# Peptides against a protein of PDB entry 5TUV: the designs that were tried, part 77

Target 1, 107 residues: chain A of PDB entry 5TUV
Amino acid sequence: KEVIDRLRYLKAEIEDLELKERELDQQKLWLQQSIKNVMDDSINNRFSYVTHEDICNCFNGDTLLAIQAPSGTQLEVPIPEMGQNGQKKYQINLKSHSGPIHVLLIN
Target 2, 107 residues: chain B of PDB entry 5TUV
Amino acid sequence: AQECQNLEVERQRRLERIKQKQSQLQELILQQIAFKNLVQRNRHAEQQASRPPPPNSVIHLPFIIVNTSKKTVIDCSISNDKFEYLFNFDNTFEIHDDIEVLKRMGM

## One batch from the design tools (peptide; made by RFdiffusion4, then SolubleMPNN)

Design b2_p16_2_s3 (from b2_p16_2, 12 letters changed)
Fold by OpenDDE base, seed 1:
Structure b2_p16_2_s3 (fold): chain B 107 residues (1-107), chain C 107 residues (1-107), chain A 16 residues (1-16)
Amino acid sequence: as target 1 above (107 residues)
Amino acid sequence: as target 2 above (107 residues)
Amino acid sequence: MIDSSKLTKTFKYTLP
């Protein structure tokens, strides 16, 4: 009796949770589309930038590189390993397939 | 019963997924708000200055930021068409996306 | 944030 009641309860709850999850999935989908639409708007796109000052204020005293690349550009950071000269190699590999990559030295 | 236990495990799994999806949804909302605030800020600034900023003084979205110590030596190899970049650092570095930068800016 | 000092595997990312 208790087991049967517990089973019924759990099944009902799981059904409710499934509905909730589908609701969240739908909300995420619509929000992602909304963000895309906002960013693709011509006026918003015109003003979608940050300044050198903005970046410097976020990273005081550091050397900063800003990388702009076409959509789909591949970025790889290998595990730092010892090089032939006994020094650790810290690397970034960028590869674009559709256009040039642009790099700016901020400071 | 074993069936009850199985359903309880499933219930817990679904609850955790829902929690994660709720968090992801919140982050997307914050991203959209940050972007809208950025656009508004820049529109206002350009209105006050009566001109757009110099092209080389701003970084258009999307972008990523690489930061490292001011003492870090950076070597860069670039392909002729600028489709491929290889960066070598003599010390550690960090990579940040534009979303994180906007957060740090308080947008 | 990606920290080069804390990587346990090669990090791969596709730019948006």
Scores: peptide ipSAE 0.493, ipTM 0.896, DockQ to the pose 0.853
Fold by OpenDDE base, seed 3:
Structure b2_p16_2_s3 (fold): chain B 107 residues (1-107), chain C 107 residues (1-107), chain A 16 residues (1-16)
Amino acid sequence: as target 1 above (107 residues)
Amino acid sequence: as target 2 above (107 residues)
Amino acid sequence: MIDSSKLTKTFKYTLP
């Protein structure tokens, strides 16, 4: 009896959680579409930029690379492995399929 | 019972996913706000200056930022068509998306 | 944020 009641309770709760999760999924889709609409607006797009100063202020004292690449560009960072000289290799691989990649040095 | 235990695990899993999704929704809202604030800032700045910034003085969204120590040596291999980039660092680096940058900017 | 020093798996990301 106790087990049966617990099972019934759990199943009902899980069903409620499923509904909640679906609700959240729908909200996410709505928000994503909203963001897309805002960003795709011609006026907003015209002003969707940051300055070199903006970036430098966020990362004081560092060497900074700004990477601009076409949508769909793949970025890969492999696990650092020991190189031939015994030093770990820190790498970034970029692969675009639709256009050239642009890299800016921010100093 | 074993079945109860299984459902308890599932319930907990769903609760965690829901929590994560709620957090993600909040982040999306913040992203949209940050973007709108950025646009507003830039529009105002250009109005005051009565001209747009020089093209090479700004970084248009979307972008990513790679930051590393100023002492880090960076080697870059670029394909002839600039579709592929290989960066080698002699030290650690960080990668940040434009969303994080906007957050750091206080947008 | 990606920290190259803390990767436990190859990171793959598709730019928006």
Scores: peptide ipSAE 0.506, ipTM 0.895, DockQ to the pose 0.867
Fold by OpenDDE base, seed 4:
Structure b2_p16_2_s3 (fold): chain B 107 residues (1-107), chain C 107 residues (1-107), chain A 16 residues (1-16)
Amino acid sequence: as target 1 above (107 residues)
Amino acid sequence: as target 2 above (107 residues)
Amino acid sequence: MIDSSKLTKTFKYTLP
């Protein structure tokens, strides 16, 4: 009877967890749409930028590239491998299908 | 007993998924807050300055940041239509999305 | 954050 009671308890808890998980899924969808709406707003879009100073303050002392590309642009970073000169090749591949890619050097 | 164990395993799996989903939801909330704070900051700054920032002084969202050592040599190959970019680095680099940048900015 | 030094697989990302 202890086992039966435990089974009953576990089943009930799992049912509650299923409900909770579905609730979270719906909340995620709602929030994602909310974020999209906020970002697509014309006024918000006008002010959706960072300054060079902002970026520099985040990454002091480094060489910084800012990449702006159309939605859907593919970014690929292959596993570094040794080159012919004995140097590992660290690469970034970008491919856009809808427009030009823009790259800025941040100083 | 075996059935209890099976259900306990399932319960634990569901709890972990819920925890992950809760974490993801919190991240989305923080993203929205950060974006709203960014917009508010920029609106206030432009109001105080009574003018927008120079076009080349800001980076509009969305963007990504590549950071590497100041000693890193970067070579870039660009297609004629600027739809494809190949970056070669002689050393390691990091890539950060705009969301992470906003976090680092304290938004 | 992507660290090129720690990749064990080719990283692929679609820009939003």
Scores: peptide ipSAE 0.499, ipTM 0.896, DockQ to the pose 0.868
Fold by OpenDDE base, seed 2:
Structure b2_p16_2_s3 (fold): chain B 107 residues (1-107), chain C 107 residues (1-107), chain A 16 residues (1-16)
Amino acid sequence: as target 1 above (107 residues)
Amino acid sequence: as target 2 above (107 residues)
Amino acid sequence: MIDSSKLTKTFKYTLP
């Protein structure tokens, strides 16, 4: 009887958790759409930028590349492997399908 | 008893998943706030300057930032249509999305 | 954040 009661309790709780999870999923979708709407607003879009100073302040002393690419652009970073010359290859591959990629050297 | 144990495992799994989803929602909220703060900052700055920044002086969202040591040698191969980029680094690098940059900016 | 030094798999990402 104790086991049966525990089973019933657990099943009921799992059902409640399922409802909670679905609620969170819906909230996520709503929030994502909200963010999209905010970003797509003409006024917000006009001011949706950072400055070179902003970036430099975030990464003091480093060489910085800003990459702007069309939606859907594929970015690949292979596992660094030793090349034929004995040097590890650190690489970024970018491939766009819809437009040109823009790269800016910040410093 | 075994069924009870199985349900306990499922319960725990669901609880953890819910926790993760709650955290993700919080992050999305923060992203939205950060973006709004960015827009507000830029709008105010342009009002004070009575002009927009030069087009090439700012980085419009979305973007990604690649940072590496100032000593790192970067080679870049670009396709004729600029649809493909190959970056070779002689040392390690990091990639950051615009969301992370906004966080670092304190937005 | 992606750290090239800590990759265990080829990182593939589609830009939003």
Scores: peptide ipSAE 0.504, ipTM 0.895, DockQ to the pose 0.848

Design b2_p16_2_s4 (from b2_p16_2, 11 letters changed)
Fold by OpenDDE base, seed 4:
Structure b2_p16_2_s4 (fold): chain B 107 residues (1-107), chain C 107 residues (1-107), chain A 16 residues (1-16)
Amino acid sequence: as target 1 above (107 residues)
Amino acid sequence: as target 2 above (107 residues)
Amino acid sequence: MLDSSKLTETFKYTLP
Protein backbone atom coordinates (compact mmCIF):
# COMPACT_ATOMS: atom_id res chain seq x y z
CA LYS B 1 0.00 0.00 0.00
CA GLU B 2 2.96 2.26 0.53
CA VAL B 3 4.06 1.54 -3.01
CA ILE B 4 0.58 2.24 -4.31
CA ASP B 5 0.46 5.53 -2.46
CA ARG B 6 3.88 6.47 -3.78
CA LEU B 7 2.81 5.63 -7.31
CA ARG B 8 -0.27 7.79 -6.96
CA TYR B 9 1.80 10.65 -5.67
CA LEU B 10 4.36 10.37 -8.44
CA LYS B 11 1.74 10.18 -11.15
CA ALA B 12 -0.04 13.21 -9.79
CA GLU B 13 3.19 15.15 -9.56
CA ILE B 14 4.19 14.22 -13.09
CA GLU B 15 0.83 15.44 -14.30
CA ASP B 16 1.41 18.76 -12.57
CA LEU B 17 4.86 18.97 -14.10
CA GLU B 18 3.42 18.36 -17.55
CA LEU B 19 1.09 21.30 -17.05
CA LYS B 20 3.94 23.45 -15.82
CA GLU B 21 6.10 22.57 -18.80
CA ARG B 22 3.32 23.47 -21.21
CA GLU B 23 2.82 26.74 -19.40
CA LEU B 24 6.49 27.57 -19.77
CA ASP B 25 6.40 26.69 -23.45
CA GLN B 26 3.54 29.10 -24.00
CA GLN B 27 5.24 31.81 -22.00
CA LYS B 28 8.37 31.40 -24.09
CA LEU B 29 6.44 31.77 -27.31
CA TRP B 30 4.67 34.83 -25.99
CA LEU B 31 7.87 36.44 -24.84
CA GLN B 32 9.65 35.69 -28.10
CA GLN B 33 6.87 37.39 -30.00
CA SER B 34 6.93 40.29 -27.57
CA ILE B 35 10.65 40.77 -28.08
CA LYS B 36 10.19 40.66 -31.83
CA ASN B 37 7.46 43.27 -31.67
CA VAL B 38 9.54 45.54 -29.48
CA MET B 39 12.58 45.30 -31.71
CA ASP B 40 10.56 45.81 -34.88
CA ASP B 41 8.97 48.98 -33.57
CA SER B 42 10.15 51.92 -35.63
CA ILE B 43 11.01 54.09 -32.66
CA ASN B 44 12.85 51.33 -30.85
CA ASN B 45 14.67 50.41 -34.03
CA ARG B 46 15.88 53.98 -34.38
CA PHE B 47 17.54 53.76 -30.98
CA SER B 48 18.73 50.16 -31.12
CA TYR B 49 22.46 50.82 -31.26
CA VAL B 50 25.61 50.75 -29.20
CA THR B 51 28.54 53.13 -29.42
CA HIS B 52 32.16 52.38 -30.10
CA GLU B 53 32.82 53.37 -26.52
CA ASP B 54 30.32 50.79 -25.32
CA ILE B 55 32.12 48.05 -27.20
CA CYS B 56 35.58 49.16 -26.17
CA ASN B 57 34.55 49.24 -22.54
CA CYS B 58 33.42 45.64 -22.81
CA PHE B 59 36.66 44.39 -24.35
CA ASN B 60 39.51 46.55 -23.18
CA GLY B 61 42.83 46.08 -24.91
CA ASP B 62 41.62 43.79 -27.67
CA THR B 63 41.33 44.14 -31.39
CA LEU B 64 37.62 44.29 -32.08
CA LEU B 65 35.61 43.61 -35.21
CA ALA B 66 31.95 44.42 -35.44
CA ILE B 67 30.08 42.41 -38.03
CA GLN B 68 26.75 43.49 -39.40
CA ALA B 69 25.07 41.24 -41.89
CA PRO B 70 21.62 40.46 -43.20
CA SER B 71 19.38 38.11 -41.31
CA GLY B 72 20.12 34.53 -42.18
CA THR B 73 23.81 35.09 -42.77
CA GLN B 74 25.76 31.98 -41.93
CA LEU B 75 28.84 32.03 -39.75
CA GLU B 76 31.21 29.09 -39.54
CA VAL B 77 34.34 28.50 -37.52
CA PRO B 78 36.15 25.32 -38.51
CA ILE B 79 38.31 23.32 -36.16
CA PRO B 80 41.75 24.89 -36.20
CA GLU B 81 44.37 22.85 -37.98
CA MET B 82 48.05 23.29 -38.59
CA GLY B 83 48.96 25.31 -41.63
CA GLN B 84 51.89 24.89 -43.96
CA ASN B 85 53.94 27.29 -41.89
CA GLY B 86 53.33 25.35 -38.72
CA GLN B 87 50.75 27.83 -37.52
CA LYS B 88 47.24 26.86 -36.55
CA LYS B 89 44.62 28.34 -38.80
CA TYR B 90 41.88 30.10 -36.94
CA GLN B 91 39.16 31.07 -39.36
CA ILE B 92 35.76 32.66 -39.60
CA ASN B 93 33.66 32.09 -42.69
CA LEU B 94 30.70 34.33 -43.38
CA LYS B 95 28.18 33.79 -46.12
CA SER B 96 25.20 35.97 -46.84
CA HIS B 97 22.44 35.14 -49.25
CA SER B 98 20.51 38.38 -49.29
CA GLY B 99 22.92 41.26 -49.05
CA PRO B 100 26.39 42.55 -48.38
CA ILE B 101 28.22 42.02 -45.13
CA HIS B 102 29.62 45.00 -43.28
CA VAL B 103 32.64 44.79 -41.01
CA LEU B 104 33.93 47.55 -38.76
CA LEU B 105 37.20 47.76 -36.92
CA ILE B 106 36.51 49.13 -33.47
CA ASN B 107 39.24 51.19 -31.80
CA ALA C 1 9.07 -0.94 -6.94
CA GLN C 2 10.38 -0.93 -10.49
CA GLU C 3 7.46 1.17 -11.68
CA CYS C 4 8.05 3.55 -8.83
CA GLN C 5 11.68 3.90 -9.80
CA ASN C 6 10.77 4.50 -13.42
CA LEU C 7 8.38 7.27 -12.46
CA GLU C 8 10.95 8.83 -10.18
CA VAL C 9 13.42 8.92 -13.06
CA GLU C 10 10.80 10.47 -15.29
CA ARG C 11 9.91 13.02 -12.64
CA GLN C 12 13.53 14.01 -12.32
CA ARG C 13 13.89 14.36 -16.08
CA ARG C 14 10.84 16.59 -16.23
CA LEU C 15 12.08 18.68 -13.34
CA GLU C 16 15.36 19.23 -15.13
CA ARG C 17 13.61 20.22 -18.34
CA ILE C 18 11.42 22.63 -16.44
CA LYS C 19 14.45 24.11 -14.76
CA GLN C 20 16.13 24.58 -18.12
CA LYS C 21 13.04 26.18 -19.60
CA GLN C 22 12.71 28.50 -16.63
CA SER C 23 16.30 29.56 -17.10
CA GLN C 24 15.77 30.16 -20.80
CA LEU C 25 12.67 32.18 -20.08
CA GLN C 26 14.52 34.33 -17.59
CA GLU C 27 17.25 34.95 -20.13
CA LEU C 28 14.67 36.13 -22.63
CA ILE C 29 13.20 38.45 -20.04
CA LEU C 30 16.62 39.87 -19.36
CA GLN C 31 17.20 40.33 -23.08
CA GLN C 32 14.02 42.33 -23.41
CA ILE C 33 14.85 44.42 -20.38
CA ALA C 34 18.36 45.06 -21.65
CA PHE C 35 17.07 46.14 -25.03
CA LYS C 36 14.49 48.46 -23.52
CA ASN C 37 17.13 49.96 -21.28
CA LEU C 38 19.40 50.48 -24.26
CA VAL C 39 16.67 52.25 -26.18
CA GLN C 40 15.83 54.40 -23.20
CA ARG C 41 19.46 55.32 -22.67
CA ASN C 42 19.92 56.30 -26.29
CA ARG C 43 16.70 58.28 -26.42
CA HIS C 44 17.71 60.20 -23.35
CA ALA C 45 21.20 60.82 -24.66
CA GLU C 46 19.94 62.13 -27.97
CA GLN C 47 17.42 64.34 -26.21
CA GLN C 48 20.17 65.83 -24.09
CA ALA C 49 22.42 66.35 -27.09
CA SER C 50 19.52 67.56 -29.22
CA ARG C 51 20.92 65.52 -32.10
CA PRO C 52 21.51 61.93 -33.14
CA PRO C 53 24.99 60.47 -32.96
CA PRO C 54 27.16 60.52 -36.07
CA PRO C 55 26.31 57.60 -38.34
CA ASN C 56 29.73 56.01 -38.12
CA SER C 57 29.97 56.31 -34.36
CA VAL C 58 27.36 53.69 -33.57
CA ILE C 59 26.68 50.05 -34.33
CA HIS C 60 23.09 49.17 -34.99
CA LEU C 61 21.64 45.91 -33.77
CA PRO C 62 21.89 43.12 -34.68
CA PHE C 63 25.63 42.61 -34.70
CA ILE C 64 28.34 40.29 -33.51
CA ILE C 65 31.71 41.16 -32.04
CA VAL C 66 34.94 39.34 -32.72
CA ASN C 67 37.65 40.04 -30.19
CA THR C 68 41.25 38.91 -30.29
CA SER C 69 44.61 39.95 -28.93
CA LYS C 70 46.05 43.21 -30.16
CA LYS C 71 48.96 41.13 -31.42
CA THR C 72 46.79 38.89 -33.56
CA VAL C 73 47.25 39.27 -37.28
CA ILE C 74 43.99 39.25 -39.16
CA ASP C 75 43.66 38.63 -42.87
CA CYS C 76 40.38 39.08 -44.66
CA SER C 77 39.28 37.86 -48.06
CA ILE C 78 36.10 39.33 -49.46
CA SER C 79 34.05 38.25 -52.44
CA ASN C 80 33.34 40.73 -55.18
CA ASP C 81 29.76 41.18 -54.07
CA LYS C 82 30.73 41.22 -50.38
CA PHE C 83 28.45 38.27 -49.74
CA GLU C 84 31.30 36.09 -48.52
CA TYR C 85 34.02 36.86 -46.02
CA LEU C 86 36.95 34.72 -44.95
CA PHE C 87 38.89 35.83 -41.90
CA ASN C 88 42.20 34.26 -41.00
CA PHE C 89 43.69 34.74 -37.57
CA ASP C 90 47.14 33.72 -36.45
CA ASN C 91 45.83 33.27 -32.93
CA THR C 92 42.67 32.47 -31.01
CA PHE C 93 39.63 34.72 -30.99
CA GLU C 94 36.24 35.01 -29.36
CA ILE C 95 32.83 35.76 -30.82
CA HIS C 96 30.08 37.49 -28.89
CA ASP C 97 26.54 38.32 -29.90
CA ASP C 98 24.83 41.61 -29.22
CA ILE C 99 22.92 40.10 -26.31
CA GLU C 100 26.12 39.33 -24.47
CA VAL C 101 27.45 42.78 -25.24
CA LEU C 102 24.36 44.36 -23.71
CA LYS C 103 24.90 42.25 -20.62
CA ARG C 104 28.49 43.39 -20.34
CA MET C 105 27.32 46.95 -20.72
CA GLY C 106 25.11 46.50 -17.70
CA MET C 107 21.89 47.10 -19.56
CA MET A 1 29.20 32.81 -27.72
CA LEU A 2 32.40 31.20 -28.96
CA ASP A 3 35.95 30.71 -27.81
CA SER A 4 38.05 29.42 -30.68
CA SER A 5 40.59 28.00 -28.26
CA LYS A 6 38.04 25.54 -26.95
CA LEU A 7 36.50 24.49 -30.22
CA THR A 8 36.07 20.75 -30.63
CA GLU A 9 33.79 20.79 -33.65
CA THR A 10 32.92 23.14 -36.47
CA PHE A 11 30.90 25.99 -35.05
CA LYS A 12 27.87 27.10 -37.03
CA TYR A 13 25.73 30.11 -36.31
CA THR A 14 22.97 31.83 -38.24
CA LEU A 15 22.54 35.52 -37.67
CA PRO A 16 19.08 36.46 -36.47
Scores: peptide ipSAE 0.583, ipTM 0.900, DockQ to the pose 0.850
Fold by OpenDDE base, seed 2:
Structure b2_p16_2_s4 (fold): chain B 107 residues (1-107), chain C 107 residues (1-107), chain A 16 residues (1-16)
Amino acid sequence: as target 1 above (107 residues)
Amino acid sequence: as target 2 above (107 residues)
Amino acid sequence: MLDSSKLTETFKYTLP
């Protein structure tokens, strides 16, 4: 009887958790749409930028590349492997399908 | 008893998943706030300057940042249509999305 | 988002 009661309790709780999870999923979708709407607003879009100073302050002393590319652009970073010259190859591959990629060197 | 144990495992799994989703929601909220703060900052700055920044002086969202040591040698190969980029680094690098940058900016 | 020094698999990312 104790086991049966525990089973019933657990099943009920799992059902409640399922409802909670679905609620969170809906909230996520709503929030994502909200963010999209905010970003797509003409006024917000006009001011949706950072400055070179902003970036430099975030990464003090480093060489910085800012990459702007069309939505859907593929970015790949292979596992660094030793090249023929004995040097590890650190590489970024970018491939766009819809437009040109823009890269800005900062600092 | 075994069924009870199985349900306990499922319960725990769901609880953890819910916790993760709650955290993700919080992050999205922070992203939205950060973006709004960015827009507000830029709008105010342009009002004070009585002009927008030069087009090439700012980085419009969305973007990604690649940072590496100032000693790192970067080679870039670009396709004729600028649809493909190949970056070669002689040392390690990091990639950051615009969301992370806004966080680092304190937005 | 990524540290090239810690890659265990090829990193693939689609820009939003």
Scores: peptide ipSAE 0.578, ipTM 0.899, DockQ to the pose 0.836
Fold by OpenDDE base, seed 3:
Structure b2_p16_2_s4 (fold): chain B 107 residues (1-107), chain C 107 residues (1-107), chain A 16 residues (1-16)
Amino acid sequence: as target 1 above (107 residues)
Amino acid sequence: as target 2 above (107 residues)
Amino acid sequence: MLDSSKLTETFKYTLP
């Protein structure tokens, strides 16, 4: 009896949670579409930029690379491996399929 | 009972997913706000200056930022068509998306 | 987004 009641309770709760999760999924889709619409607006797009100063202020004292690439560009960072000199290799691989990649040095 | 235990695990899993999704929704809202604030800032700045910034002085969204120590040596191999980039670092680096940058900017 | 010093697997990211 106790087990049966617990099972019934759990199943009902899980069903409620499923409804909640679906609600959140719908909200996410709505928000994503909203963001897309805002960003795709011609006026907003014209002003969707940051300055070199903006970036430098966020990362004081560092060497900074700004990477601009077409949508769908793939970025890969392999697990660092030991090089021939015994030093770990830190790498970034970029591959675009639709256009050239642009890299800016920010200093 | 074993079945109860299984459902308890599932319930907990769903609760965690819901929590994560709620957080993600909040982040999306913040992203949209940050973007709108950025646009507003830039529009105002250009109005005051009565001209747009020089093309090479700004970084248009979307972008990513790679930051590393100023002492880090960076080697870059670029394909002839600039579709592929290989960066080699002699030290660790970080990668940040434009969303994080906007957050750091206080947008 | 990523700290190269903390990688436990190959990081893959597709630009928006």
Scores: peptide ipSAE 0.581, ipTM 0.899, DockQ to the pose 0.856
Fold by OpenDDE base, seed 1:
Structure b2_p16_2_s4 (fold): chain B 107 residues (1-107), chain C 107 residues (1-107), chain A 16 residues (1-16)
Amino acid sequence: as target 1 above (107 residues)
Amino acid sequence: as target 2 above (107 residues)
Amino acid sequence: MLDSSKLTETFKYTLP
């Protein structure tokens, strides 16, 4: 009796949770589309930038590189390993398939 | 009963997924708000200055930021078509996306 | 997003 009641309760709850999850999935989908639309708007696109000052204020005292590249550009950072000269190699590999990569030294 | 236990495990799994999806949804909302605030800021700034900023003084979205110590030596190899970049650092570095930068800016 | 000092595997990222 108790087991049967518990089973019914759990099944009902799982059904409710499934509905909630589907609702969240739908909301995420719509929000992602909304963000895309906002960013692709011509006026918004015109003003979608940050300044050197903005970046410097976020990273005081550091050397900063800003990388702009076409969509789909691949970035890889291998595990730092000892080089032939006994120094650790810290590397970034960038590869674009559709256009040139642009790099700016901020400071 | 074993069936009850199985359903309880499923229930818990679904609850955790829902929690994660709620968090992800919140982050997307914040991203959209940050972007809109950025656009508004820049529009206002350009209105006050009566001109757009110099092209080389701003970083258009999307972008990524690489930061490292001011003492870090950076070497860069670039392909002729600028489709491939290889960066070598003599010390550790960090990479940040534009979303994180906007957060740090308080947008 | 990434700290090179904490990598345990090759980091791969595709720009949006």
Scores: peptide ipSAE 0.568, ipTM 0.899, DockQ to the pose 0.843

Design b2_p16_3_s1 (from b2_p16_3, 8 letters changed)
Fold by OpenDDE base, seed 1:
Structure b2_p16_3_s1 (fold): chain B 107 residues (1-107), chain C 107 residues (1-107), chain A 16 residues (1-16)
Amino acid sequence: as target 1 above (107 residues)
Amino acid sequence: as target 2 above (107 residues)
Amino acid sequence: QVKISTKSLGFKFIIE
């Protein structure tokens, strides 16, 4: 009797949780679309940038590279391996398909 | 009962997924707010200066930041169309996305 | 949101 009641309770709760999860999924979908719309707006796009000062304030004491790349650009960081000279190779590979990549040295 | 136990496990799994999805939604909201604040800041700044910033003084979204030691030697190979980049470092580096930068900026 | 160090990396991803 108690087991039956517990089963009914759990099933009802799970049903409620399913509804909640679907609600969150829908909210995420709409929010993602909203963000895309905002970022793709011509006026917003014009002002979607940061300055050298902004970057310098975020990072101290290091050499900084700012890499501006179009959406969809592939970034690869291979596992560091020993090179021909016996030194570890630290690499970044970038490949864009929609436009040029722009790199700035900061500091 | 075994069935009760199975449902309780499922219930807990769903609760955890819901919690994670709620957190993800919060992050997306913050990203959107940060972007809007960035745009507003830049609009105001350009209005005050009566001109846009020099092209090479700003980093347009989307971008990433690579930081490394001041002692690190960086080599870069670029394709003719600037669609492909190969960076070689003689030491370790870190990569940060634009979202993190906006957070650090307090946007 | 994402901090990536070469100490633990071997990743390929897409810039969004």
Scores: peptide ipSAE 0.264, ipTM 0.883, DockQ to the pose 0.155
Fold by OpenDDE base, seed 2:
Structure b2_p16_3_s1 (fold): chain B 107 residues (1-107), chain C 107 residues (1-107), chain A 16 residues (1-16)
Amino acid sequence: as target 1 above (107 residues)
Amino acid sequence: as target 2 above (107 residues)
Amino acid sequence: QVKISTKSLGFKFIIE
């Protein structure tokens, strides 16, 4: 009977947890939509940028490329593998579907 | 008893997923706050300067930052599809997203 | 040996 009671308890708890998980999933979706709405706002969009100074303050020493691309841009970074010429290929492939890609050299 | 153990495993799995989802939700909230702070900062800065920044002096969201050694040779090619870019590096690099940048900026 | 941190605020890069 103790085992039966434990089983009943666990099943009930799992049911409650399932409800909680669904609640969190819904909250995530709503928040994601909220963020999108905030970013798509004309005023917010106008001011949704960082400066060269901002980037330089975040990173030290190396060459920095800033690549701005539209939402939904495909970013592909293949695992570095040996090329036909015997050297590893370090590569970034970008494909945008909704607008131009803009590249800035920082520092 | 075995069924009880199976349910306990499931219970624990669900608890962990819920915990992860709660953390992810918190991160999204913080991201939204960071974005709003960025917008406020930029609005205030432009008001003080009485002009917007030059178009090529800022990096609009969404963006990524590519960090590589100053010794790294970077080649960029644009395919026949004007929205497709290929970056070739002769050495390793790091990619940082706009979210990370905002975090580093303290937004 | 490539470190990637890619999350777009409000927008997504499709990483493959």
Scores: peptide ipSAE 0.335, ipTM 0.899, DockQ to the pose 0.634
Fold by OpenDDE base, seed 4:
Structure b2_p16_3_s1 (fold): chain B 107 residues (1-107), chain C 107 residues (1-107), chain A 16 residues (1-16)
Amino acid sequence: as target 1 above (107 residues)
Amino acid sequence: as target 2 above (107 residues)
Amino acid sequence: QVKISTKSLGFKFIIE
C-alpha cells in the first residue's frame, strides 16, 4: 500500500536525521573544546586583546564601559524598580570568583 | 494516515532542530576564525612596532561592553576584594559581548 | 553572541 511505503520512507528518513543530529552534537562539542584550547594557548592569550580604537569604531556617540572580567564571572541585570527618589533603578551586578574585575571608560 | 501525519510532523521538527544546530555550529566556526584573525592582527602589529602596546591601551578578552547615553549618570560600587561590582544607571543601557565586538570589527 | 539591553530585564549569564 502507498501509505505503508510512505511510513517506511518517513521512518528511515527520521533515523537518518537522528544520526545527523548526533553528528552535529559531537561536532559542536569538538569545536567548543577546540575554541577553548586555542584561547588557552599561551601565545594566543598574549595577543587576545582589542584596542580602544577598535571599541570606538564599533560604537558611536555613547558612553562606553569596557568590563574586563575573568571567565566564570556572573552578570545580572535585575528588573528595574522605583528608587527612593522616584527614579527607576537600572543596574548591572557582577560577581567574579576567580579574580578581580577591571573597568575602563572609553569614549 | 494519522501515523503518517505524525511522522511528517516529527520529521519537520527534527529538520528544524538540525537547521538550528547547523546555524549554531557555523557561529562557533566564525567565532574561532574571528579570534584567530584577532591574534594574527595583533601579532603582526606588535612585530611591526617591535614592542607590545601599553598595558592600559588594550582590553584583554574576555570582556563586555556597556554603552549608554552620554547623559546617563553611572554610579559604581565595588567590593573590598574587587570581586563584586554594582553599577547604577539613571537611564537605559546596552550590553555587548566580545564576540559581537569582534564581528563588528570585521574579524 | 550576547546583546543585552535594559529592555531584556531579569537576565543573568556567565562570561565565558
Scores: peptide ipSAE 0.273, ipTM 0.885, DockQ to the pose 0.157
Fold by OpenDDE base, seed 5:
Structure b2_p16_3_s1 (fold): chain B 107 residues (1-107), chain C 107 residues (1-107), chain A 16 residues (1-16)
Amino acid sequence: as target 1 above (107 residues)
Amino acid sequence: as target 2 above (107 residues)
Amino acid sequence: QVKISTKSLGFKFIIE
């Protein structure tokens, strides 16, 4: 009796949670699209940049590479393996399919 | 009883997912706000300067930042069409997306 | 969205 009632209650609650989760999923998609639309706006796009100073202020005196790549560019960081010379391989692989990649050395 | 336990686990799992999705949604909202603030900043700056920034002084979104030690040796192989890049580092590095940069900028 | 360090390796993602 109590078990049956508990089961019904739990099932009903889970159903409500499913609805909530779907709502959040939809909101996420909507917001993602909204962001894209805002960024693609001609005026916004014109001003969608940061300066070298901005970047330098965000990081210490390290070497900084700014990689401008079109949306959809694949970035891969493989697990470091020992090279033939006994040195670990630290690598970044970039692959673009929609346009050229531009790299800037900031400092 | 076992069925109740299973549903309890499922309920908890869903609650956690919902919480995570709520957090992700808020993050997206902040991203949108940060972008809008960036645009406004740049528009205002250009208005005050009565000119756009030098073309080589800005980094247009989207971009990523790679930071590494000043002592790190970086080797880069580029395809002819600049669609593919292979970076080799002799030391560790960090990668940061433009969203994080905007956050660090206080946008 | 994610900070990637070579200390946490084996990642592949797409620039959005």
Scores: peptide ipSAE 0.283, ipTM 0.885, DockQ to the pose 0.159; fails the geometry check

